# Ledger of designs, part 3: peptides against a protein of PDB entry 7SID

Target 1, 151 residues: chain A of PDB entry 7SID
Amino acid sequence: LHMYLMLLKELPGEEYPLPMEDVLELLKPLSNVCSLYRRDQDVCKTILNHVLHVVKNLGQSNMDSENTRDAQGQFLTVIGAFWHLTKERKYIFSVRMALVNCLKTLLEADPYSKWAILNVMGKDFPVNEVFTQFLADNHHQVRMLAAESIN

## One batch from the design tools (peptide; aimed at target 1 M121)

Design b1_p8_8_s3 (made by RFdiffusion4, then SolubleMPNN; from b1_p8_8, 5 letters changed)
Fold by OpenDDE base, seed 5:
Structure b1_p8_8_s3 (fold): chain B 151 residues (1-151), chain A 8 residues (1-8)
Amino acid sequence: as target 1 above (151 residues)
Amino acid sequence: MDFTSLAF
């Protein structure tokens, strides 16, 4: 786990985007790691913070490539699961804040939710619609973060 | 193992 998290943390920034093939390889174990540690709030928060680097790479890549679509699908599956568990009140506010940051970054890359769509239990939820739900979050810091992202 | 399957 620690080695994987360190790898996610040390991903190059926007100045040197990773090839989509490398992004896809990094995402392969992500769903398994999230499943294994889904009840650990600190690990979930850390994962969500580190995958922000992946979101930035996804938004700057060639959207027409097969690898890009596969990477987007794998990533959105994980985000969809986090959102579902959030609706079930399984995550504390700090994890929800990290999720809001991920959703914000997705909207920056895809403002009209052309590809940023969460599929949960066979239903599609555009990220722009999912994001607005956090404006009514029970925790004031989550609401503030969501509100600041719209302006 | 699918994260979404464990979430539901």
Scores: peptide ipSAE 0.030, ipTM 0.678, DockQ to the pose 0.520
OpenDDE base, seeds 1, 2, 3, 4: peptide ipSAE 0.030, 0.028, 0.029, 0.029; ipTM 0.685, 0.680, 0.678, 0.678

Design b1_p8_8_s4 (made by RFdiffusion4, then SolubleMPNN; from b1_p8_8, 4 letters changed)
Fold by OpenDDE base, seed 3:
Structure b1_p8_8_s4 (fold): chain B 151 residues (1-151), chain A 8 residues (1-8)
Amino acid sequence: as target 1 above (151 residues)
Amino acid sequence: MSFTDLAF
């Protein structure tokens, strides 16, 4: 886990995006890692914070390539799972804060949710619509973060 | 199977 999280953290920034094939390789174990630690709040927060670099790489890639679609699909599945568990009130506010930051970064890459769509239980949820739900979060810091991100 | 089981 530690080594994997370090790899995610040390991803190149926007100035030097990774090839999409490398992004796919990094995403391969992500769902399994999330599944294993889904009940550990601190690990979930750390994962969500580190995958922000993946979102930035996805937004700067060739959107027409098969690898891009696969990477987007794998990533959105994970984000959808975290959102689903959030709806079930499984996560404390600090994890929800990290999720809001992921959603914010997705909207920066895809403001109109052309590809940023969460498929949850066979139903599609555009990230822009999902994001607005955090404006009504029970925790004041989550609401504040969501509100400042819209401006 | 739940969504979480499919996702992870």
Scores: peptide ipSAE 0.027, ipTM 0.669, DockQ to the pose 0.262
OpenDDE base, seeds 1, 2, 4, 5: peptide ipSAE 0.027, 0.025, 0.025, 0.026; ipTM 0.672, 0.672, 0.666, 0.675

## One batch from the design tools (peptide; aimed at target 1 G73 A81)

Design b1_p9_1 (made by RFdiffusion4)
Pose (drawn by RFdiffusion4):
Structure b1_p9_1 (pose): chain A 151 residues (1-151), chain P 9 residues (1-9)
Amino acid sequence: as target 1 above (151 residues)
Amino acid sequence: SLPSSNLLE
């Protein structure tokens, strides 16, 4: 777990992007890793705080081949799964804050929501519309974080 | 096609 979190945190870089096949190799076990630790709040928070580093390489669309959409879908389905589970009151405010940070990073990467769309229950939600929902949260810290990052 | 998520299983 430590090895995988370290690789996720360190390998992606903004100045010189990785090949997309490497991004796919990084994102391949993430679904299983998240599946094992679905119950644990601390691990989930750590996972989200480490995976928010991959958006810098994911946001590149110059080489918009099939691998780009495959990697974007692989990441967005996990993010949408976390959001859906959060809507059902399944996570504490720490995981919600980490998800807010992830969504803020996604908004930074794709301001127009061309590709950053969460898919859940056969429906699609743009990240910008989803982000404003956190202004009505039950925890003051998450609301303040969303209000401050609303810019 | 979008991949499935083992997190919701």

Design b1_p9_1_s1 (made by RFdiffusion4, then SolubleMPNN; from b1_p9_1, 4 letters changed)
Fold by OpenDDE base, seed 2:
Structure b1_p9_1_s1 (fold): chain B 151 residues (1-151), chain A 9 residues (1-9)
Amino acid sequence: as target 1 above (151 residues)
Amino acid sequence: MLPESLLLQ
């Protein structure tokens, strides 16, 4: 886990995007890692913070390529799962903060949710609609972060 | 791609 998280942390940001094939290779184990540690708040927070680099890479890639669509799908699967568990009140505010940051970054890349759509339990939820729910979050810091992202 | 449901198991 530590080694994998370190690799995610060291991913280049928006300024220096990775080749999409490298992004795909790094995303392959992500779902399994998230599943294994889904009950560990600290690990989930760390994962969400580190995958911000992946979102930044996806946002500036060629959206028409097969590799881009594959990477988007794999990433959105993970985000959808975290959102679903958030709705079930499984995560503390610090994890929700990290999730909001991921959603914010997605909206910066795709403000109209053309591709940023979460498929959860067979239903589609555009990220722009998902994001607005955090404006009514029970924790003041989450509401504040969401409100700052809207402006 | 793993289904979203696998993360919830």
Scores: peptide ipSAE 0.036, ipTM 0.687, DockQ to the pose 0.562
OpenDDE base, seeds 1, 3, 4, 5: peptide ipSAE 0.032, 0.033, 0.035, 0.035; ipTM 0.684, 0.685, 0.683, 0.681

Design b1_p9_1_s2 (made by RFdiffusion4, then SolubleMPNN; from b1_p9_1, 3 letters changed)
Fold by OpenDDE base, seed 2:
Structure b1_p9_1_s2 (fold): chain B 151 residues (1-151), chain A 9 residues (1-9)
Amino acid sequence: as target 1 above (151 residues)
Amino acid sequence: SLPESLLLK
């Protein structure tokens, strides 16, 4: 886990995007790691904070390429799972804040949710619609973060 | 990657 998290931490941001092939390789074990540690709040928060770099990389890529679509799909599967577990009240506010930051970054890259769509339990949820739900979050810091991200 | 359903188990 720590070795993988270290690799995620060292991902370049939007200013220096990775080749899509490298992004895909890093995404391959992500679902397994998230599933294994889904009950660990600290690990989940750390993962969500690190994958912000992945979102930034996806936003700078050619959306028409097969590799981009594949990377988007793999990433959105993980985000969708975190969102679903959030709706089931499985995560504390600090994890939800990290998730909101991921969703914010997705909306910056895709404001109209053309590709940023979460598929959860066979149903599609555009990220812009998902994001608005955090305006009504039970924790004031989560609501504030979501509200600050609108403008 | 694993299906979303596997992450929810």
Scores: peptide ipSAE 0.051, ipTM 0.742, DockQ to the pose 0.504
OpenDDE base, seeds 1, 3, 4, 5: peptide ipSAE 0.047, 0.049, 0.049, 0.049; ipTM 0.734, 0.736, 0.733, 0.735; seed 1 fails the geometry check

Design b1_p9_1_s3 (made by RFdiffusion4, then SolubleMPNN; from b1_p9_1 with S4K N6L)
Fold by OpenDDE base, seed 1:
Structure b1_p9_1_s3 (fold): chain B 151 residues (1-151), chain A 9 residues (1-9)
Amino acid sequence: as target 1 above (151 residues)
Amino acid sequence: SLPKSLLLE
């Protein structure tokens, strides 16, 4: 886990995007890692903070390529899972803060949720609609973080 | 629980 997380942490951001092939390789184990550590708040927070770089890379890519769509799908599946568990009140505010940051980055790349759509339990949830719900989060810091993105 | 799509492969 630690080695994998270090790789994610060292990813270049928006200014220096990675080849999509490298992004895909990094995404492959992500769902399994998230599943294994879903009950560990600290690990989940760390994962969400590190995958922020992946989101930034995806936002700089050509959306028409097959590899880009594949990467988007894999990433959105993970974000959808964290969103689902958030709705079930499984995560403390610090994890939700990290999730909101990921959602903010997605909205920067896709403000109208043309491709940024979470599929959870067979239902589609556009990220812009999901994001709006954090404006009513029980924790004031989460609400503030969400509000900063739209003003 | 996590959606089935994120269960361990």
Scores: peptide ipSAE 0.041, ipTM 0.718, DockQ to the pose 0.250
OpenDDE base, seeds 2, 3, 4, 5: peptide ipSAE 0.041, 0.040, 0.039, 0.040; ipTM 0.718, 0.716, 0.714, 0.724

Design b1_p9_1_s4 (made by RFdiffusion4, then SolubleMPNN; from b1_p9_1 with N6K)
Fold by OpenDDE base, seed 5:
Parts: sequence; structure tokens; C-alpha cells
Structure b1_p9_1_s4 (fold): chain B 151 residues (1-151), chain A 9 residues (1-9)
Amino acid sequence: as target 1 above (151 residues)
Amino acid sequence: SLPSSKLLE
């Protein structure tokens, strides 16, 4: 886990995007890691903070490529799971803050949620609609972050 | 990768 998290931490930002092939290789273990540590708030927060780089890479990529679609699907699967568990009140505010930052970055790349759609249990949830729900979050800092992101 | 549904189990 620690080695994987270190790799995620060292990912280049939007200014220096990774080749999509490299992004795919990094995403392959992600779902399994998230599944194993879904009950660990600190690990989940760390993962969400680090995958911001992945979102930035996806936003700049050619969406017409097979590799981009594959990476997009794998990433959105993970975000969808975090969102669903958030709706079930499984995560503390600091994890929700990190998730909002991920959603914000997705909306910057896809403001109208043309491809940024969370599929959870066979149902589609556009990220722009998902994001607005955080305006009513129980924690004031989460509400503030969400509000600042759309103003 | 695992489906989101399986991540939630």
C-alpha cells in the first residue's frame, strides 16, 4: 500500500501530464486498493488527494482513444464508490472534502458532465448533479468548499 | 477493475 501511495503522490500535475498508457497502469490496482481500505478514513483521504492528478491527466487527454475511455471508466468507478459510501454517511468530513475536490476537478474538465458520469449499481449519476448535493452537506466546511467551487 | 457495486460490498 505505502509504495503504491508513494507512486500516486509522485504523479505529475496537469502541467506535466502522463501518457495515458502510464495512467492506465497506475489505475489498474486502484479499485482493489480502495476496496481493501474503504473503511480506513486516512487511507481513503490520501487516495482521493493523490488521484487529483489522474483527473487532471484525463481532462487533457484525447477522449476518442481506447486507452482514455478505459482509464476514464476505471477512475469513475472508484469515484462512484466513494460517492455512494458518502451518501451512506460512511466518511468523515475530511474525506468528503477530498472527494469534493476530485469532483470539482472533473467539472473543470467536463462542466456539463458529458463523460463525467458516475455509474453506481447500474444507474447513471452526472457529476454536476452529484456535486450540487454537497451544498447541503452537514459539515459547514464541505458546504463552503462546494459553494466556492461553483461561484 | 472491480465494478463500483463490488467496491461497495
Scores: peptide ipSAE 0.098, ipTM 0.785, DockQ to the pose 0.500
OpenDDE base, seeds 1, 2, 3, 4: peptide ipSAE 0.091, 0.093, 0.095, 0.087; ipTM 0.782, 0.782, 0.785, 0.778

Design b1_p9_2 (made by RFdiffusion4)
Pose (drawn by RFdiffusion4):
Structure b1_p9_2 (pose): chain A 151 residues (1-151), chain P 9 residues (1-9)
Amino acid sequence: as target 1 above (151 residues)
Amino acid sequence: PLPSSNLLE
């Protein structure tokens, strides 16, 4: 787990992007890793705080081949799964704050929501519309974080 | 097609 978190945090870079096949190799076991630790709040928070680093390389669309959409779908389905589970009151405010940070990073990467759309229950939600929902949260810290990052 | 998520299983 430590090895995978370290690779996720360190390997992606903004100045010189990785090949997309390497991004796919990084994102391949993430679904299983998140499945094992679905119950644990601390591990889920750590996982989200480490995966928010891959958006810098994911946001590149110059080489918009099939691998780009495959990697974007692989990441967005996990993010949407976390959001859906959060809507059902399954996570504590720490995981919600980490998810807010991830969504803020996604909004930074794709302001127009061309590709950053969460898919859940056969429906699609743009990230910008989903982000404003956190202004009505039950925890003051998450609301303040969303209000401050609303810019 | 989009990949499935084992987190919701």

Design b1_p9_2_s1 (made by RFdiffusion4, then SolubleMPNN; from b1_p9_2 with P1S N6K)
Fold by OpenDDE base, seed 5:
Parts: sequence; structure tokens; C-alpha cells
Structure b1_p9_2_s1 (fold): chain B 151 residues (1-151), chain A 9 residues (1-9)
Amino acid sequence: as target 1 above (151 residues)
Amino acid sequence: SLPSSKLLE
């Protein structure tokens, strides 16, 4: 886990995007890691903070490529799971803050949620609609972050 | 990768 998290931490930002092939290789273990540590708030927060780089890479990529679609699907699967568990009140505010930052970055790349759609249990949830729900979050800092992101 | 549904189990 620690080695994987270190790799995620060292990912280049939007200014220096990774080749999509490299992004795919990094995403392959992600779902399994998230599944194993879904009950660990600190690990989940760390993962969400680090995958911001992945979102930035996806936003700049050619969406017409097979590799981009594959990476997009794998990433959105993970975000969808975090969102669903958030709706079930499984995560503390600091994890929700990190998730909002991920959603914000997705909306910057896809403001109208043309491809940024969370599929959870066979149902589609556009990220722009998902994001607005955080305006009513129980924690004031989460509400503030969400509000600042759309103003 | 695992489906989101399986991540939630």
C-alpha cells in the first residue's frame, strides 16, 4: 500500500501530464486498493488527494482513444464508490472534502458532465448533479468548499 | 477493475 501511495503522490500535475498508457497502469490496482481500505478514513483521504492528478491527466487527454475511455471508466468507478459510501454517511468530513475536490476537478474538465458520469449499481449519476448535493452537506466546511467551487 | 457495486460490498 505505502509504495503504491508513494507512486500516486509522485504523479505529475496537469502541467506535466502522463501518457495515458502510464495512467492506465497506475489505475489498474486502484479499485482493489480502495476496496481493501474503504473503511480506513486516512487511507481513503490520501487516495482521493493523490488521484487529483489522474483527473487532471484525463481532462487533457484525447477522449476518442481506447486507452482514455478505459482509464476514464476505471477512475469513475472508484469515484462512484466513494460517492455512494458518502451518501451512506460512511466518511468523515475530511474525506468528503477530498472527494469534493476530485469532483470539482472533473467539472473543470467536463462542466456539463458529458463523460463525467458516475455509474453506481447500474444507474447513471452526472457529476454536476452529484456535486450540487454537497451544498447541503452537514459539515459547514464541505458546504463552503462546494459553494466556492461553483461561484 | 472491480465494478463500483463490488467496491461497495
Scores: peptide ipSAE 0.098, ipTM 0.785, DockQ to the pose 0.510
OpenDDE base, seeds 1, 2, 3, 4: peptide ipSAE 0.091, 0.093, 0.095, 0.087; ipTM 0.782, 0.782, 0.785, 0.778

Design b1_p9_2_s2 (made by RFdiffusion4, then SolubleMPNN; from b1_p9_2 with P1S N6L)
Fold by OpenDDE base, seed 1:
Structure b1_p9_2_s2 (fold): chain B 151 residues (1-151), chain A 9 residues (1-9)
Amino acid sequence: as target 1 above (151 residues)
Amino acid sequence: SLPSSLLLE
């Protein structure tokens, strides 16, 4: 886990995107890691903070690429899972803050949620709709972060 | 990768 997280942390930013094939390789173990550590708040926070680089890379890619769509799908599956568990009140505010940052980055890349759609339990939830729900989060810092992203 | 439903189990 530590080595994997370090790799995610060292990803280049939006200004220096990775090839999509490299992004895909990084995403392959992500769902398994998230599932295994879903009950660990600190690990989840760390994961969400590090995958911001992945979101930035996805936003810089051609949406018509098969690799891009594959990467988007894998990433959105993970984000959807975190969001659903958030709805079930499984995560503390610091984890939710990290999730909001991921959603914010997705909205920057896809403001109208054309591809940024979370599929959870067979239902589709556009990220812009999901993001709006955090404006009513129980924690004031989460609400503030969400509000700052919209206005 | 696992479906979101499996991640939630």
Scores: peptide ipSAE 0.045, ipTM 0.729, DockQ to the pose 0.481
OpenDDE base, seeds 2, 3, 4, 5: peptide ipSAE 0.044, 0.042, 0.043, 0.045; ipTM 0.727, 0.720, 0.723, 0.728

Design b1_p9_2_s3 (made by RFdiffusion4, then SolubleMPNN; from b1_p9_2, 3 letters changed)
Fold by OpenDDE base, seed 4:
Structure b1_p9_2_s3 (fold): chain B 151 residues (1-151), chain A 9 residues (1-9)
Amino acid sequence: as target 1 above (151 residues)
Amino acid sequence: MLPKSLLLE
């Protein structure tokens, strides 16, 4: 886990995106890692903070590439899972704050929600609509972060 | 479709 998290953390920003093949290799274990540690709030927070780099890389990739679509799908599956569990009140505010940052970054990469759509239980949820729900989060710091993120 | 394992509590 530690090595994997370090690899995620060390991903370059949008200025120097990784080859999509490398992004895919890093994303392949992600769902399994998230599933394994879904009950560990600290690990989930760390994962969400580190996958911000993945979003930045995806935003700079060739959107017409099959590999890009695959990477986007794998990433959105994970984010959708975190959001779903958030709706089920499984995560504390600090994890939700990290998720808000991911959603913000997704919207920065895809402002028109061309690909940033969460499919949860067979239903589609555009990230922009998902994001606005955090403006009404029960925790004041989450609401503030969401509000600051749109300004 | 989300993996079932990710949706479990």
Scores: peptide ipSAE 0.038, ipTM 0.730, DockQ to the pose 0.399
OpenDDE base, seeds 1, 2, 3, 5: peptide ipSAE 0.032, 0.037, 0.034, 0.036; ipTM 0.696, 0.723, 0.697, 0.723

Design b1_p9_2_s4 (made by RFdiffusion4, then SolubleMPNN; from b1_p9_2, 3 letters changed)
Fold by OpenDDE base, seed 1:
Structure b1_p9_2_s4 (fold): chain B 151 residues (1-151), chain A 9 residues (1-9)
Amino acid sequence: as target 1 above (151 residues)
Amino acid sequence: SLPKSLLLE
């Protein structure tokens, strides 16, 4: 886990995007890692903070390529899972803060949720609609973080 | 629980 997380942490951001092939390789184990550590708040927070770089890379890519769509799908599946568990009140505010940051980055790349759509339990949830719900989060810091993105 | 799509492969 630690080695994998270090790789994610060292990813270049928006200014220096990675080849999509490298992004895909990094995404492959992500769902399994998230599943294994879903009950560990600290690990989940760390994962969400590190995958922020992946989101930034995806936002700089050509959306028409097959590899880009594949990467988007894999990433959105993970974000959808964290969103689902958030709705079930499984995560403390610090994890939700990290999730909101990921959602903010997605909205920067896709403000109208043309491709940024979470599929959870067979239902589609556009990220812009999901994001709006954090404006009513029980924790004031989460609400503030969400509000900063739209003003 | 996590959606089935994120269960361990």
Scores: peptide ipSAE 0.041, ipTM 0.718, DockQ to the pose 0.254
OpenDDE base, seeds 2, 3, 4, 5: peptide ipSAE 0.041, 0.040, 0.039, 0.040; ipTM 0.718, 0.716, 0.714, 0.724

Design b1_p9_3 (made by RFdiffusion4)
Pose (drawn by RFdiffusion4):
Structure b1_p9_3 (pose): chain A 151 residues (1-151), chain P 9 residues (1-9)
Amino acid sequence: as target 1 above (151 residues)
Amino acid sequence: SLPTTKLLE
C-alpha cells in the first residue's frame, strides 16, 4: 500500500507528462485498492489525497487517443463512486474534504467540463454543478473549504 | 465505453 501510494504521489509530473500507457498502468490497480479499503475512513482520505496528483497528467489532451479516454474514464468512475457513496452519508468530513480537494483540482484541470464528468447510476453530472452542492454541507469546515475554493 | 469499478461491489 505504501509503495503504491508513493508511486501515485511521485511519478506524475506537470512539466514533463508521462506517456498515457504509463498513466493507465498507474490507474489499473486503483479500483481494487479502493475496494479493499472502502470501510476505512483514514485510508480512503489518504488514497484521495494521493490520487489528486494524477489530474495534472490526466488533463493533457494533445495526444487524445483511445488511451486518454480510457484513463480519464478509469479515474472518473472512481471519483464518481466516492461522490455517490458520500451522498449516502457513508463518509466522515475528512473524506469529504479530500473529495472536495480532488474536485477542485479537477475544476482547475478542465474549467469548461469538456471531459470532467462524473458518471453514476446511468446519469452524468458536470463537475462544476456538483461542486456547488458542497456549500450546503453539514460540517462547517467543508463548507468553508468549498466557499474559499469557489473562485 | 466506461470501465466498471470494484468500489461499488

Design b1_p9_3_s1 (made by RFdiffusion4, then SolubleMPNN; from b1_p9_3 with S1M T4K)
Fold by OpenDDE base, seed 5:
Structure b1_p9_3_s1 (fold): chain B 151 residues (1-151), chain A 9 residues (1-9)
Amino acid sequence: as target 1 above (151 residues)
Amino acid sequence: MLPKTKLLE
């Protein structure tokens, strides 16, 4: 786990995007890691903070490539799972803050949710609609972070 | 992919 988290942390930022093939390889174990540690708030927070680099890379890539669509799908599946568990009140505010940052970054890359769509339990949820729900979050810092993104 | 069954737990 620690080695994998270190790899995610050391990814180049938006200024120096990774080849999509490398992004795809890094995403392959992500769902399994999230599944194993879904009840560990600290691990979930760390994962969400580190995958911000992945979001930035996806936003700059050619969306018409097969590898980009595959990587996008794997990433959105993980984000959808975190959102679903958030609606079930499974995560503390610090994890929700990290999730909002991921959603914010997705909206910066895709403001109209053309591809940023969460599929949860067989139903599609555009990220722009999902994001508005955090404006009514129970924690004031989460509401403030969400509000800053739309101002 | 994260199993759907675990999303309900």
Scores: peptide ipSAE 0.036, ipTM 0.668, DockQ to the pose 0.238
OpenDDE base, seeds 1, 2, 3, 4: peptide ipSAE 0.027, 0.033, 0.028, 0.033; ipTM 0.664, 0.674, 0.664, 0.681

Design b1_p9_3_s2 (made by RFdiffusion4, then SolubleMPNN; from b1_p9_3 with T4S)
Fold by OpenDDE base, seed 1:
Structure b1_p9_3_s2 (fold): chain B 151 residues (1-151), chain A 9 residues (1-9)
Amino acid sequence: as target 1 above (151 residues)
Amino acid sequence: SLPSTKLLE
C-alpha cells in the first residue's frame, strides 16, 4: 500500500500530464486497494488526495481515445463507491473534503457531466448533481469547499 | 470495467 501511495503522490500535475498507458497501470490496483482499506479513514483520505493527479490527467486527454474511456471508467467506479459510502455516512469530514476535491476536478474537465457519471448499484449519478449535494453537507468545512468550487 | 458495488463487499 505505502509504495503504491508513494507512486500516486509523485505523479506530475496538470502541467505535466502522464501518458495514458501509465495512468491505466496506476488505476489497475486502485479498486482493490480501496476495497481493502474502505474502513480506514486515513487511508481513504490519502488515496483520494493522491488520485487527484490522475483526475487532472484524465481531464486533459482526448475523450475519444479508447484508453481514455477505459481510464475514466475505472476511476469513476472508485469515486462512485466512495460517494455511496459517503451517503451511508461511513466517512468523516476529512475524507469527504478529499472526495469533493476529486469531484471539483472532474467538473472542471466536464462541467455538464457528459462523461463524468457515477454508476452505483445500477443507477447513474451525474457528478454535477452529486456535487451539489455537498452544499448541504453536515460539516461546515465541506459546505464551504463545495460552495467555493462553484463560485 | 468493475462495478462500484464490488468495492462495497
Scores: peptide ipSAE 0.089, ipTM 0.801, DockQ to the pose 0.565
OpenDDE base, seeds 2, 3, 4, 5: peptide ipSAE 0.082, 0.071, 0.088, 0.081; ipTM 0.794, 0.757, 0.799, 0.792

Design b1_p9_3_s3 (made by RFdiffusion4, then SolubleMPNN; from b1_p9_3 with T4K)
Fold by OpenDDE base, seed 1:
Structure b1_p9_3_s3 (fold): chain B 151 residues (1-151), chain A 9 residues (1-9)
Amino acid sequence: as target 1 above (151 residues)
Amino acid sequence: SLPKTKLLE
């Protein structure tokens, strides 16, 4: 886990995007790592904070390639799962704040949720609609973070 | 792998 998180942390991000092939390699173990540590709030927060670099990379990529769509799909699956567990009140506010930052970054790359769509329980949820729900979060800091993104 | 619905392996 530590090595993997270190790799995610060291991603150049938006300023120097990685080749899509490298992004895909980094995404491959992500779902498994998230599943293993889903009950560890600190690990989940760390994961969500580090994957911000992946989101930034995806936003700078050509969305027409098959590899880009694959990377988007793998990433959105993970984000969708975190969001679903958030709806089930499984995560503390600090994890939710990290998730909001991911969603914010997705919206910066795709403001109209053309590709940023979460699939949960067989249903599609555009990220822009998902994001607005955090304006009504039970924790004031989460609401504030979400509100700052729309101003 | 992570299901779309839950963070379960």
Scores: peptide ipSAE 0.042, ipTM 0.743, DockQ to the pose 0.378
OpenDDE base, seeds 2, 3, 4, 5: peptide ipSAE 0.041, 0.043, 0.042, 0.041; ipTM 0.724, 0.751, 0.718, 0.719; seed 3 fails the geometry check

Design b1_p9_3_s4 (made by RFdiffusion4, then SolubleMPNN; from b1_p9_3 with T4S K6L)
Fold by OpenDDE base, seed 1:
Structure b1_p9_3_s4 (fold): chain B 151 residues (1-151), chain A 9 residues (1-9)
Amino acid sequence: as target 1 above (151 residues)
Amino acid sequence: SLPSTLLLE
């Protein structure tokens, strides 16, 4: 886990995008890691903070590429899972803050949620709709972060 | 719990 998280942390980000093939390789174990550590708030926060680089890379890529769509799908599945558990009140505010940052980055890349759609339990939730719900989060810092992201 | 799509393989 430590080594994997270190790799995520060291990603170059939006200014220096990775080849999509490398992004895909990094995404392969992500769902399993998230599932295994879903009850660990610190690990979840760390994961969400580090995958911001992946989101930034996806935003810089050609949306028509098969690899891009594959990467988008894998990433959105993970974000959807964190969103689902957030709705079930499984995460403390610091994890939700990290999730909002991910959603913010997605909205910067896809403001109208053309591809940024979370599928949770067979239902589709556009990220822009998901994001607005954080404006009513129980924690003031989460509400503030969400509000700052759209205004 | 996590959605079935994120269950450990």
Scores: peptide ipSAE 0.034, ipTM 0.690, DockQ to the pose 0.255
OpenDDE base, seeds 2, 3, 4, 5: peptide ipSAE 0.034, 0.034, 0.034, 0.033; ipTM 0.690, 0.688, 0.689, 0.688

Design b1_p9_4 (made by RFdiffusion4)
Pose (drawn by RFdiffusion4):
Structure b1_p9_4 (pose): chain A 151 residues (1-151), chain P 9 residues (1-9)
Amino acid sequence: as target 1 above (151 residues)
Amino acid sequence: SLPTSNLLE
């Protein structure tokens, strides 16, 4: 787990992007890793805080081949799964704060929501519309974080 | 086609 979290945190870089096949290799076991630790709040928070580093390489669309959409879908389905589970009151405010940080990074990467759309229950939600929903949260810290990051 | 998530299984 430590090895995978360290690779996720360190390997992606903004100045010189990785090949997309490497991004796919990085994102391949993430679904299983998240599946094992679905119950644990601390691990989930750590996983989100570490995966928010892949958006810098994911946001590149110059080489918009099939691998780009495959990697974007692989990441967005996990983010949407976390959001859906959060809507059902399944996670504590720490995981919600980490998800807010991830969504803020996604908003930074794609301001126009061209590709950053969460898919869940056969429906699609743009990240910008989803982000404003956190202003009505039950925890003051998450609301303040969303209000401050609303810019 | 879009991938599935094992987190919801």

Design b1_p9_4_s1 (made by RFdiffusion4, then SolubleMPNN; from b1_p9_4, 4 letters changed)
Fold by OpenDDE base, seed 2:
Structure b1_p9_4_s1 (fold): chain B 151 residues (1-151), chain A 9 residues (1-9)
Amino acid sequence: as target 1 above (151 residues)
Amino acid sequence: MRPSSLLLE
C-alpha cells in the first residue's frame, strides 16, 4: 500500500502531464486499494489527496481518445464510491475535504459535467449537481471549501 | 467501466 501511495504522490501535476498509458496503469489497482481500505479514514484521505494529480492530468488530455475515456471511467468509479459512502455518513470531514478538492478539479476541467458523471448503484449523477450538496455539509470547513470553489 | 457498487462490497 505505502509503495503504491508513494507512486501516486510522485505523479506530475498539470504542468507536467503524464502519458495517458501511464495514467491507466496507475489507475488499474486503485479500485482494489480503495475497496480494501474504504473504512480507514487516513488511507482514504491520502488516496484522495494523491489522485488530484490524476484528475489534473485527465483534465488537459484529449477527451476524444479511447484511453482518455477509459481513464475517466476508472477514476470516476472511485470518486463515485467515495461520494456514496459520504452520503451514508461513513467519512469524517477531512476525507470529505479531500473529496471536494477532487470534485473541484473535475469541475474546472468539465464545468458542465459532459463527461464528469458519477455512476452509483446504476444511477448517473453529474458532478456539478453532486458538488452543490457539499454547500450544506455538516462541517463548517467543508462548506467553506465548497463555497470558495464556486466563485 | 467498473461499477462503483463493487467498491462498496
Scores: peptide ipSAE 0.059, ipTM 0.777, DockQ to the pose 0.554
OpenDDE base, seeds 1, 3, 4, 5: peptide ipSAE 0.055, 0.057, 0.056, 0.055; ipTM 0.763, 0.771, 0.765, 0.767

